# Designs tried in a protein design run: peptides against a protein of PDB entry 7QUU. Part 22

Target 1, 43 residues: chain A of PDB entry 7QUU
Amino acid sequence: DAVEPSVEKEYKKIISFRDTVFEGKHQQFLVPNNVRLKFLRDR

## One batch from the design tools (peptide; aimed at target 1 Y11 F39)

Design b2_p27_6_s1 (made by RFdiffusion4, then SolubleMPNN; from b2_p27_6, 12 letters changed)
Fold by OpenDDE base, seed 5:
Structure b2_p27_6_s1 (fold): chain B 43 residues (1-43), chain A 27 residues (1-27)
Amino acid sequence: as target 1 above (43 residues)
Amino acid sequence: EKKKEIEEFREKMEKELEEARELKKKL
């Protein structure tokens, strides 16, 4: 089955956030307001 | 303190990414 476009969009946001966070800057991540980490909020 | 919060957030994110990869292998 094809991954629902909604789920794929959320995975792309998590990956983009990971790449931003893991690129070695312990700096205040200005998480772009468009990166809704819905999965990380509900746990 | 902020370094610990960032590390705990990284660990949670890595876990969610691995769970997402495992779910994708089962579909």
Scores: peptide ipSAE 0.033, ipTM 0.468, DockQ to the pose 0.261
OpenDDE base, seeds 1, 2, 3, 4: peptide ipSAE 0.023, 0.025, 0.028, 0.029; ipTM 0.423, 0.430, 0.447, 0.454

Design b2_p27_6_s2 (made by RFdiffusion4, then SolubleMPNN; from b2_p27_6, 13 letters changed)
Fold by OpenDDE base, seed 2:
Structure b2_p27_6_s2 (fold): chain B 43 residues (1-43), chain A 27 residues (1-27)
Amino acid sequence: as target 1 above (43 residues)
Amino acid sequence: KLEEEREEFRKKREEELKKARELKEKL
């Protein structure tokens, strides 16, 4: 069954938000090794 | 005929909006 284009736009926004939130929860900020080494020198 | 088709279209749209809400609650 074809989904109405107005509802399809809402589904696409919901999916994009899910993916962004999921990516944000699993986004290991790879702290660059140079930044990690700065924090170890200031301790 | 035209009133029945409008009512079927409205009902289908409400069912699709319901599915969109249920998908939003599963986020």
Scores: peptide ipSAE 0.039, ipTM 0.455, DockQ to the pose 0.086
OpenDDE base, seeds 1, 3, 4, 5: peptide ipSAE 0.038, 0.038, 0.031, 0.038; ipTM 0.455, 0.444, 0.406, 0.445

Design b2_p27_6_s3 (made by RFdiffusion4, then SolubleMPNN; from b2_p27_6, 15 letters changed)
Fold by OpenDDE base, seed 2:
Parts: sequence; structure tokens; C-alpha cells
Structure b2_p27_6_s3 (fold): chain B 43 residues (1-43), chain A 27 residues (1-27)
Amino acid sequence: as target 1 above (43 residues)
Amino acid sequence: ELKKEREEFRKKMEEELKKAEELKKEL
């Protein structure tokens, strides 16, 4: 099934937001999302 | 104050990650 262009655009926005929020410390490592959220919690 | 703001930010990020995982199953 062709993924609706709306769903792909929303997914790309969430990924871009995720990457921007985490850009300052983890750009070089495939850090799992749960580990990134733990780091935000411990602060 | 900063602890509450960080907790609200963490909750929003958990919600957006859940939406990203749901959208990833439709892709």
C-alpha cells in the first residue's frame, strides 16, 4: 500500500524534532531513544 | 521550576516517540 504522503511528512517531522533535540550530545552515536529519554530524566 | 519544565518536556518527547513508532509500522 502506498504510504500516505501525510504520514511520511509527519514521521519526518518527528524524526527531525528528535534529532534536533538531541543534536547537542549524541550526533556521532546510534543511541537508542529510551537511553536518550533516560538522560533527560536524570537531569 | 526547572525540574517541572524538564519533566513536561520528557513527557512530550515520550508521546512523540510513541507516535513515531506507530507511524513506522504504517511505513
Scores: peptide ipSAE 0.041, ipTM 0.509, DockQ to the pose 0.101
OpenDDE base, seeds 1, 3, 4, 5: peptide ipSAE 0.040, 0.034, 0.036, 0.037; ipTM 0.507, 0.501, 0.514, 0.522; seed 4 fails the geometry check

Design b2_p27_6_s4 (made by RFdiffusion4, then SolubleMPNN; from b2_p27_6, 14 letters changed)
Fold by OpenDDE base, seed 4:
Structure b2_p27_6_s4 (fold): chain B 43 residues (1-43), chain A 27 residues (1-27)
Amino acid sequence: as target 1 above (43 residues)
Amino acid sequence: ELEEERKEFREKMKKELEELKKLKEEL
């Protein structure tokens, strides 16, 4: 059963939005190596 | 079977869209 081309386009937009938000969050969690090394030195 | 899988897929996609909306409000 073929997914309607309209529904497939909506799912592709949802996936692309998810990936963009996940990449944006992952970049925010990319603690600069200097800050990570500081956190490890302060423990 | 195939109708239940399509229903579950639609329900998963609705939940994911709601999570993405909440996530967009937190950004």
Scores: peptide ipSAE 0.024, ipTM 0.426, DockQ to the pose 0.026
OpenDDE base, seeds 1, 2, 3, 5: peptide ipSAE 0.029, 0.021, 0.025, 0.025; ipTM 0.458, 0.367, 0.428, 0.456; seeds 1, 3, 5 fail the geometry check

Design b2_p27_7 (made by RFdiffusion4)
Pose (drawn by RFdiffusion4):
Structure b2_p27_7 (pose): chain A 43 residues (1-43), chain P 27 residues (1-27)
Amino acid sequence: as target 1 above (43 residues)
Amino acid sequence: EEEEFEEEIEEAREELEEELEEEEEEE
């Protein structure tokens, strides 16, 4: 499963979700310091 | 601190776009 057909579909949904959290204005999720580093360092 | 954080977000977005391009080429 190293690169499936799912990749771009997964990317568009996830990248947009993550990018909103990267602004931290996510309606469902307000992200503080530790979460900011977790998202950026891991991925 | 805020400016550094914004730069880190821009870099992370660029890296993610590059990884997507590589994965598309491999596919």

Design b2_p27_7_s2 (made by RFdiffusion4, then SolubleMPNN; from b2_p27_7, 13 letters changed)
Fold by OpenDDE base, seed 3:
Structure b2_p27_7_s2 (fold): chain B 43 residues (1-43), chain A 27 residues (1-27)
Amino acid sequence: as target 1 above (43 residues)
Amino acid sequence: EKEELEELRKKAREKLEEELKKAKELL
């Protein structure tokens, strides 16, 4: 099955994001304080 | 030196295609 070139680009982004997270190189997204879940505020 | 670099590029593409296939089977 030939993967569509659009779908292949999306999977490449997901893999690159995963690898960045596992390497600890991901920046913490600035979640607005009004949207931040309570259990993420207690750390 | 060029042959070793071409083999490294080939192995990196094969691994990427395998990971893309696994990611498609999970969605």
Scores: peptide ipSAE 0.036, ipTM 0.437, DockQ to the pose 0.035
OpenDDE base, seeds 1, 2, 4, 5: peptide ipSAE 0.028, 0.027, 0.033, 0.028; ipTM 0.377, 0.376, 0.474, 0.387; seed 1 fails the geometry check

Design b2_p27_7_s4 (made by RFdiffusion4, then SolubleMPNN; from b2_p27_7, 14 letters changed)
Fold by OpenDDE base, seed 1:
Structure b2_p27_7_s4 (fold): chain B 43 residues (1-43), chain A 27 residues (1-27)
Amino acid sequence: as target 1 above (43 residues)
Amino acid sequence: SEEELKKLREEARKKLEKELEEAKKKL
């Protein structure tokens, strides 16, 4: 087994985290309009 | 060959370093 350098494992974790956050930011939550309007009224 | 494995590892490292630097710019 090629021992993957600790540094390369850390880089892969950072990249995976970035990609997960990016995917989450672009995830279109189909929030019903009534829920959005409720949130604006309850503030 | 050992030389091909060394080249492959260095290319992989260089790709990961570039992607990491791009990740830091997007944070």
Scores: peptide ipSAE 0.043, ipTM 0.468, DockQ to the pose 0.118
OpenDDE base, seeds 2, 3, 4, 5: peptide ipSAE 0.040, 0.039, 0.040, 0.041; ipTM 0.458, 0.458, 0.469, 0.469

Design b2_p27_8 (made by RFdiffusion4; failed a check: the pose's geometry)
Pose (drawn by RFdiffusion4):
Structure b2_p27_8 (pose): chain A 43 residues (1-43), chain P 27 residues (1-27)
Amino acid sequence: as target 1 above (43 residues)
Amino acid sequence: LTKEERIKEIAEALGISEEELEEILDE
């Protein structure tokens, strides 16, 4: 499963979701310091 | 990374289950 057909579909849904959280204005999730670093450092 | 690994990392970072994250992403 190293690079499936799923990849771009995954990316568009996940990147947009993640990018909103990268701004931390996500309607469902308000993200503080630790969460900021977790997202950025891991991925 | 695989699909499951990408979902798992996000779920852990937010402190939510993979099922809850999949429901959010399917919305």

Design b2_p27_8_s2 (made by RFdiffusion4, then SolubleMPNN; from b2_p27_8, 9 letters changed; failed a check: the pose's geometry)
Amino acid sequence: LSVEERLKLLAEALGISVEELREILNK

Design b2_p27_8_s3 (made by RFdiffusion4, then SolubleMPNN; from b2_p27_8, 12 letters changed; failed a check: the pose's geometry)
Amino acid sequence: MSREERLQLLADALGISVEELREILNK

Design b2_p27_8_s4 (made by RFdiffusion4, then SolubleMPNN; from b2_p27_8, 13 letters changed; failed a check: the pose's geometry)
Amino acid sequence: LSVDERLQLIADTLGISVAELREILNK

## One batch from the design tools (peptide; aimed at target 1 V7 K13 F39)

Design b2_p28_1 (made by RFdiffusion4; failed a check: the pose's geometry)
Pose (drawn by RFdiffusion4):
Structure b2_p28_1 (pose): chain A 43 residues (1-43), chain P 28 residues (1-28)
Amino acid sequence: as target 1 above (43 residues)
Amino acid sequence: EPEPLNEENEEELEEWYEKDVELKEKLE
């Protein structure tokens, strides 16, 4: 499963979700300091 | 408006986080 057909589809839905959280204005999730670093350092 | 993290919505955020990690692993 290293690179499936799923990749771009996964990317578009995830990347947009994540990028909103990267701004931290996500309607469902308000992200503080530790969460900021977790998202950026891991991925 | 953004909602502060609690136990329920933090668990859901972690699911999205795991999917993003899995997507990165697929690309590697």

Design b2_p28_1_s1 (made by RFdiffusion4, then SolubleMPNN; from b2_p28_1, 11 letters changed; failed a check: the pose's geometry)
Amino acid sequence: GPKPLNKENLEKLEEEYKKALELKKRLE

Design b2_p28_1_s2 (made by RFdiffusion4, then SolubleMPNN; from b2_p28_1, 11 letters changed; failed a check: the pose's geometry)
Amino acid sequence: PPKPLNEENLAKLEEEYEKALRLKKRLE

Design b2_p28_1_s3 (made by RFdiffusion4, then SolubleMPNN; from b2_p28_1, 13 letters changed; failed a check: the pose's geometry)
Amino acid sequence: GPQPLNEENLAKLNEEYERGLRLKKRLE

Design b2_p28_1_s4 (made by RFdiffusion4, then SolubleMPNN; from b2_p28_1, 13 letters changed; failed a check: the pose's geometry)
Amino acid sequence: GPKPLDKENQAKLDEEYEKALELKKRLE

Design b2_p28_2 (made by RFdiffusion4)
Pose (drawn by RFdiffusion4):
Structure b2_p28_2 (pose): chain A 43 residues (1-43), chain P 28 residues (1-28)
Amino acid sequence: as target 1 above (43 residues)
Amino acid sequence: SYTEEQLKEMWEDNEATKKVLKELGMEV
């Protein structure tokens, strides 16, 4: 499953979700310091 | 459209993001 047909579809939904959290203004999730580093370092 | 390298990068990014979301208890 290294690169499926799913990739772009996954990316659009996931990237927009992540990018909102990267601003930390996510309606459902307010993200502090440790979460900020976790998202950025790992991915 | 995407090159094979771009699709690979996007895949790796998605898989890393999915792991982080799971560990934080988040749903997309």

Design b2_p28_2_s1 (made by RFdiffusion4, then SolubleMPNN; from b2_p28_2, 11 letters changed)
Fold by OpenDDE base, seed 2:
Structure b2_p28_2_s1 (fold): chain B 43 residues (1-43), chain A 28 residues (1-28)
Amino acid sequence: as target 1 above (43 residues)
Amino acid sequence: SLSEEELKKKYEEVKAAKKVLKELGMTV
């Protein structure tokens, strides 16, 4: 099993979050606005 | 924390390196 590099795993998490929250590609989880804004500021 | 752009750049660099290793017959 090729251990996916930590960078790839972290990037996939960012993309999955973006697709879920912004692109509507996944069922919108109610992410509290404060958590959403923190995620966008810290990245 | 890495910016989204820096993380994207590093992801593409790692992906390119993995492709080269695969083309060389190296297990990645």
Scores: peptide ipSAE 0.047, ipTM 0.528, DockQ to the pose 0.091
OpenDDE base, seeds 1, 3, 4, 5: peptide ipSAE 0.039, 0.028, 0.031, 0.034; ipTM 0.439, 0.426, 0.437, 0.437

Design b2_p28_2_s2 (made by RFdiffusion4, then SolubleMPNN; from b2_p28_2, 11 letters changed)
Fold by OpenDDE base, seed 3:
Structure b2_p28_2_s2 (fold): chain B 43 residues (1-43), chain A 28 residues (1-28)
Amino acid sequence: as target 1 above (43 residues)
Amino acid sequence: ELSEEELKKKYEEVKATKKVLKELGMKV
């Protein structure tokens, strides 16, 4: 049935988006210490 | 746009229907 693969593809896109957003929320941006110190000095 | 929950529900409904059709010997 053509409906099943369409619904499955849409569902997989939502899951992939959720997982990407979740991973992005836990992604530690390694800001180099020199750049971090520059932002603190310019305040 | 359908929410994740609505998409999941719709997917499970289609999957359940496919299972019933298969059990009845119908080609899906």
Scores: peptide ipSAE 0.059, ipTM 0.553, DockQ to the pose 0.074
OpenDDE base, seeds 1, 2, 4, 5: peptide ipSAE 0.035, 0.035, 0.058, 0.053; ipTM 0.455, 0.466, 0.524, 0.522

Design b2_p28_2_s3 (made by RFdiffusion4, then SolubleMPNN; from b2_p28_2, 14 letters changed)
Fold by OpenDDE base, seed 2:
Structure b2_p28_2_s3 (fold): chain B 43 residues (1-43), chain A 28 residues (1-28)
Amino acid sequence: as target 1 above (43 residues)
Amino acid sequence: SLSEEEKLKMYKEVKALKKVFKELGMTV
């Protein structure tokens, strides 16, 4: 289905973003890293 | 090829993560 490539592309992008935040390599640290990582893991 | 179930799972996970990142003031 034509939706599959779009959803897969968005999924790959957001998972890569999540993993970058988990590794502490993302530039957008508006809150302490430990607090940020807790919120991302709990959801 | 992904099953319809796998596509739905990916869609739900994307939606959940987008909500979390928005709440944290993060741009994806």
Scores: peptide ipSAE 0.204, ipTM 0.754, DockQ to the pose 0.484
OpenDDE base, seeds 1, 3, 4, 5: peptide ipSAE 0.171, 0.092, 0.177, 0.163; ipTM 0.730, 0.648, 0.733, 0.726

Design b2_p28_2_s4 (made by RFdiffusion4, then SolubleMPNN; from b2_p28_2, 14 letters changed)
Fold by OpenDDE base, seed 1:
Structure b2_p28_2_s4 (fold): chain B 43 residues (1-43), chain A 28 residues (1-28)
Amino acid sequence: as target 1 above (43 residues)
Amino acid sequence: SLSKEELLKKYEEVKKSKKVFKELGMEV
């Protein structure tokens, strides 16, 4: 099943934050707090 | 667009990473 574009954008931002921190490129990033996990759970 | 399954898998990897950051005294 496809993910809603808004939800996909929020998770991609969190993944990008993680990867950038692991690469040592930045010390601080804004990550979305409202991670909508309910749309990723299979019904 | 990613599948729900692929996006969920990548998010669970982020949760594991956040645990490691917390153990290292980093804010995530």
Scores: peptide ipSAE 0.040, ipTM 0.489, DockQ to the pose 0.128
OpenDDE base, seeds 2, 3, 4, 5: peptide ipSAE 0.032, 0.031, 0.030, 0.026; ipTM 0.496, 0.480, 0.478, 0.427

Design b2_p28_3 (made by RFdiffusion4)
Pose (drawn by RFdiffusion4):
Structure b2_p28_3 (pose): chain A 43 residues (1-43), chain P 28 residues (1-28)
Amino acid sequence: as target 1 above (43 residues)
Amino acid sequence: EFATVAEIITYVAEKYEISKERAEELLF
């Protein structure tokens, strides 16, 4: 499963979701310091 | 609301009907 057909589909949904959280204005999720670093460092 | 990383992974997995491990790999 190293690169499936799923990748771009996964990316569009996941990137937009993550990018909103990268701004931290996510309606469902307000993200503080530790969460900021977790997202950025890992991925 | 403030959420843990695990809660975010669970939410993304349920929303897109994908495994949590896959949601984690894609997010992080």

Design b2_p28_3_s2 (made by RFdiffusion4, then SolubleMPNN; from b2_p28_3, 11 letters changed)
Fold by OpenDDE base, seed 5:
Structure b2_p28_3_s2 (fold): chain B 43 residues (1-43), chain A 28 residues (1-28)
Amino acid sequence: as target 1 above (43 residues)
Amino acid sequence: MVKSVEEIIDYVAEKFNISKERARKLLL
């Protein structure tokens, strides 16, 4: 499907952003420590 | 800058031009 490549690209970008932010590695965006620690524990 | 989960959802929804519900599902 012509839609599949665009959806996949979107997904990959969002997941990469999520992981960077929730791991506490993003230079500009930080989440609360409890959120970060939960993310690191639950993955 | 410290952002709440909801602020991150809103940011992703806006930046990627997707619904907040879709952003929430992808982020959580």
Scores: peptide ipSAE 0.698, ipTM 0.927, DockQ to the pose 0.506
OpenDDE base, seeds 1, 2, 3, 4: peptide ipSAE 0.697, 0.697, 0.697, 0.696; ipTM 0.927, 0.927, 0.927, 0.927

Design b2_p28_3_s4 (made by RFdiffusion4, then SolubleMPNN; from b2_p28_3, 14 letters changed)
Fold by OpenDDE base, seed 4:
Structure b2_p28_3_s4 (fold): chain B 43 residues (1-43), chain A 28 residues (1-28)
Amino acid sequence: as target 1 above (43 residues)
Amino acid sequence: MIKSVNEIVEYVAKEFNISKSRARRLLF
């Protein structure tokens, strides 16, 4: 696998975290439904 | 536990060693 630059690796990790949280799949972070649903509609 | 938007921004900023402004732009 091509070594991804550090910035790209960090970006991918942040986006993965974001998606997990706003999809309501994260066990520790629950986002208010209005914010979560807006995110899901806007992507 | 319900986390506020600000708490999530602060968490991302701290964990990834980036500014809160950058964290906000990546999250939203």
Scores: peptide ipSAE 0.591, ipTM 0.900, DockQ to the pose 0.447
OpenDDE base, seeds 1, 2, 3, 5: peptide ipSAE 0.589, 0.589, 0.589, 0.590; ipTM 0.900, 0.900, 0.899, 0.900

Design b2_p28_4 (made by RFdiffusion4)
Pose (drawn by RFdiffusion4):
Structure b2_p28_4 (pose): chain A 43 residues (1-43), chain P 28 residues (1-28)
Amino acid sequence: as target 1 above (43 residues)
Amino acid sequence: DHVYTKEEFEEFFEEIEEMVEEGEITVL
């Protein structure tokens, strides 16, 4: 499963979701310091 | 540049769920 047909579909929905959380204005999730570093460092 | 697998995407959402359960994320 290293690179499936799913990749771009997964990217568009994940990327947009993640990018909103990267601004931290996510309607469902308000993200603080530790979460900021977790997202940026891991991925 | 790295191309992520489906499994790595699933792990990303599991990690968000775990951070919510640990109270590291404020749920609105």

Design b2_p28_4_s1 (made by RFdiffusion4, then SolubleMPNN; from b2_p28_4, 10 letters changed)
Fold by OpenDDE base, seed 2:
Structure b2_p28_4_s1 (fold): chain B 43 residues (1-43), chain A 28 residues (1-28)
Amino acid sequence: as target 1 above (43 residues)
Amino acid sequence: EKIYSKEEFEEEFEKIKELIEKGEITVL
């Protein structure tokens, strides 16, 4: 199943964000309401 | 808005990854 280009772009952003969080000193982060991935907002 | 720890994010990220790979995720 081909991932839509829009979904792939958001996936890459989430991977980059994860890497930034784990490489950084921050233990917690705020998920803003403008996050497009439903699961990050609703869970 | 929701605050996540690194551990909570890793768990949610794995679920998100699985849903993207399956083509089941909804992007808003």
Scores: peptide ipSAE 0.135, ipTM 0.594, DockQ to the pose 0.041
OpenDDE base, seeds 1, 3, 4, 5: peptide ipSAE 0.128, 0.121, 0.127, 0.130; ipTM 0.583, 0.588, 0.588, 0.581

Design b2_p28_4_s2 (made by RFdiffusion4, then SolubleMPNN; from b2_p28_4, 10 letters changed)
Fold by OpenDDE base, seed 3:
Structure b2_p28_4_s2 (fold): chain B 43 residues (1-43), chain A 28 residues (1-28)
Amino acid sequence: as target 1 above (43 residues)
Amino acid sequence: EKVYSKEEFEKLFKEIEELVKKGEIKVL
């Protein structure tokens, strides 16, 4: 049951983004349309 | 451009964590 490399790569991006967001004290974040995070673009 | 709150992100991240817990997303 090998993980698809595409799914693993996207998950790593999510974790990296999570860490970046929650390191800060800001309550809101402006996300540009060109950000290459699928989970944000589709929401 | 979209504006997101920490609360919105927290909900999203929890959703991903639940998918991992269910084995729908495997982490190596």
Scores: peptide ipSAE 0.171, ipTM 0.616, DockQ to the pose 0.033
OpenDDE base, seeds 1, 2, 4, 5: peptide ipSAE 0.161, 0.127, 0.164, 0.074; ipTM 0.616, 0.574, 0.618, 0.477; seed 5 fails the geometry check

Design b2_p28_4_s3 (made by RFdiffusion4, then SolubleMPNN; from b2_p28_4, 8 letters changed)
Fold by OpenDDE base, seed 4:
Structure b2_p28_4_s3 (fold): chain B 43 residues (1-43), chain A 28 residues (1-28)
Amino acid sequence: as target 1 above (43 residues)
Amino acid sequence: KKVYSKEEFEKFFEELKKLVEEGEITVL
């Protein structure tokens, strides 16, 4: 299924943010404990 | 606060993409 154009725009924002963070000198990231992601909850 | 590696942060972003697709979050 083709990703809706609205959802694709949101993905581009996430990717742009990721790339900006990864272009930095940071090798580790601080994530708030209140972030409700499945990936973070399973740890 | 939890500390994550770059690799773990990539997995975090993949999870964010899913949440956007599911309509659970919006990127500001």
Scores: peptide ipSAE 0.060, ipTM 0.482, DockQ to the pose 0.057
OpenDDE base, seeds 1, 2, 3, 5: peptide ipSAE 0.038, 0.052, 0.044, 0.038; ipTM 0.433, 0.463, 0.441, 0.413; seed 5 fails the geometry check

Design b2_p28_4_s4 (made by RFdiffusion4, then SolubleMPNN; from b2_p28_4, 10 letters changed)
Fold by OpenDDE base, seed 2:
Structure b2_p28_4_s4 (fold): chain B 43 residues (1-43), chain A 28 residues (1-28)
Amino acid sequence: as target 1 above (43 residues)
Amino acid sequence: AKIYSKEEFEKFFKEVEELVKKGEITVL
């Protein structure tokens, strides 16, 4: 199913963040518990 | 909290991307 434009915008922000992380010098990341729930919810 | 390498983090985001494409999850 197609993602709604509003959801797509937030998705693009997360992907942009990912890309920034990978472009950076950081090799490890401290990820809070339940990060998935913080940024994602079931439809 | 969990510590992720870049590789582990990429795998996580790949999974997220697939779930978004399937419409199973909504990004906040």
Scores: peptide ipSAE 0.132, ipTM 0.588, DockQ to the pose 0.040
OpenDDE base, seeds 1, 3, 4, 5: peptide ipSAE 0.130, 0.122, 0.125, 0.118; ipTM 0.589, 0.575, 0.577, 0.557

Design b2_p28_5_s1 (made by RFdiffusion4, then SolubleMPNN; its pose is not in this set)
Fold by OpenDDE base, seed 3:
Structure b2_p28_5_s1 (fold): chain B 43 residues (1-43), chain A 28 residues (1-28)
Amino acid sequence: as target 1 above (43 residues)
Amino acid sequence: SEEEKKKEEEELLEKIEEEIEKLREEAR
């Protein structure tokens, strides 16, 4: 099944943020685990 | 340590992958 274009856009944000943080371009945000993914989607 | 940071990154990646899987299942 094709993932909805809206959901795919959120995944791309998560992946882009992951890459930026883990490449050492930014410090990891010390946020609670339950809000991390929401924070990544809303950015 | 760099090893502790790497472990925290791996645990975060696992949670991201798990959440992506859930969202893909909900979208079916």
Scores: peptide ipSAE 0.038, ipTM 0.412, DockQ to the pose 0.053
OpenDDE base, seeds 1, 2, 4, 5: peptide ipSAE 0.035, 0.035, 0.036, 0.030; ipTM 0.423, 0.432, 0.439, 0.414

Design b2_p28_5_s4 (made by RFdiffusion4, then SolubleMPNN; its pose is not in this set)
Fold by OpenDDE base, seed 5:
Structure b2_p28_5_s4 (fold): chain B 43 residues (1-43), chain A 28 residues (1-28)
Amino acid sequence: as target 1 above (43 residues)
Amino acid sequence: SEEEKREKEEELLKKIEEEIEKLRKEAR
């Protein structure tokens, strides 16, 4: 199935958060908990 | 521990990347 552009955008936010926290890329990004929880529920 | 929480979060984020990559391959 084609990735819904809305869903892909939220995944990219989670990846950007990882890059900031774990890779030290210094791009401050806050991923809302509801986005992360939605991904876990929909999987 | 806080370390185990970080490891679990890293594993989850890796699974998200793998899923995004699969969906990109299916869209080709």
Scores: peptide ipSAE 0.055, ipTM 0.479, DockQ to the pose 0.054
OpenDDE base, seeds 1, 2, 3, 4: peptide ipSAE 0.042, 0.042, 0.030, 0.042; ipTM 0.464, 0.464, 0.419, 0.469; seed 4 fails the geometry check

Design b2_p28_6_s1 (made by RFdiffusion4, then SolubleMPNN; its pose is not in this set)
Fold by OpenDDE base, seed 1:
Structure b2_p28_6_s1 (fold): chain B 43 residues (1-43), chain A 28 residues (1-28)
Amino acid sequence: as target 1 above (43 residues)
Amino acid sequence: MKPRVASYEEIEEKIEEIRKEVRKEVAE
């Protein structure tokens, strides 16, 4: 089944947001290592 | 403003905001 363009767009935006936060490049948010590890487990 | 330390729940809330935004853009 072709992933709907909406789902792909959602995924790309979420991943970009997550990576920006994890790299400490986000303008609003920093996350500690325990929060990063929780996201890596829960996806 | 400098970035602040966020909780897991605050980041999940922002992810849900992104989901809502994408759903609006598809409905328009």
Scores: peptide ipSAE 0.619, ipTM 0.879, DockQ to the pose 0.686
OpenDDE base, seeds 2, 3, 4, 5: peptide ipSAE 0.618, 0.618, 0.619, 0.617; ipTM 0.879, 0.878, 0.879, 0.878

Design b2_p28_6_s2 (made by RFdiffusion4, then SolubleMPNN; its pose is not in this set)
Fold by OpenDDE base, seed 2:
Parts: sequence; C-alpha cells; structure tokens
Structure b2_p28_6_s2 (fold): chain B 43 residues (1-43), chain A 28 residues (1-28)
Amino acid sequence: as target 1 above (43 residues)
Amino acid sequence: SPPRVASYEEIEEELEKIRKEVREEVEK
C-alpha cells in the first residue's frame, strides 16, 4: 500500500472520532446537546 | 470505565491528541 498523505490521514482520523462521539457510540465520551450545538456553530 | 459526559474543551483536547499522533507518525 502507498503511504497515505498526512493531511488525509489526519482528516480521516478526526472525522472518524468526531462522528463516533457525536453519534453516541464512543467508548469514552458522551456529548450533551449544548456541546453538539457549539460544534455545529463553530464547525 | 463507561462513557462519561464530555465538555467542548475535552473533545477539542482529544482532537488535538489525534493531530499530534499523526504528526509524530509522519516525523518518525
């Protein structure tokens, strides 16, 4: 396999983490609605 | 431990940890 570009590798890991957390499927974190809304506002 | 309620700042901190891990992997 070719080496994945660092930016794309970072992006994939960040998105995977964020999606897991916001969907309530993360093993460590639960995100309340007010925090979720802040992320939506701040992007 | 079971999942716990996280603050905005805690999530941002974990995101930064991921960024750091990726950078360290590339720099090795």
Scores: peptide ipSAE 0.388, ipTM 0.751, DockQ to the pose 0.606
OpenDDE base, seeds 1, 3, 4, 5: peptide ipSAE 0.290, 0.278, 0.290, 0.268; ipTM 0.694, 0.687, 0.693, 0.680

Design b2_p28_6_s3 (made by RFdiffusion4, then SolubleMPNN; its pose is not in this set)
Fold by OpenDDE base, seed 4:
Structure b2_p28_6_s3 (fold): chain B 43 residues (1-43), chain A 28 residues (1-28)
Amino acid sequence: as target 1 above (43 residues)
Amino acid sequence: EPPKIATYEEIEKEIEKIRKEVREEVEK
């Protein structure tokens, strides 16, 4: 069966963010508000 | 609202959780 579109969209956003962050080679980052990270949403 | 601060480790852990959720959804 097909993956839930909401989960897939969230995954794509975090992968895009990861790639951008890793290119910067920083230990800490400002997480964009449009990136859905559960650990940040629950804070 | 200002963006929140996260580390590489926190981001990588969250990516792995999302990957797991995607796998679980495909296997249902």
Scores: peptide ipSAE 0.078, ipTM 0.502, DockQ to the pose 0.159
OpenDDE base, seeds 1, 2, 3, 5: peptide ipSAE 0.064, 0.062, 0.051, 0.022; ipTM 0.512, 0.551, 0.486, 0.357

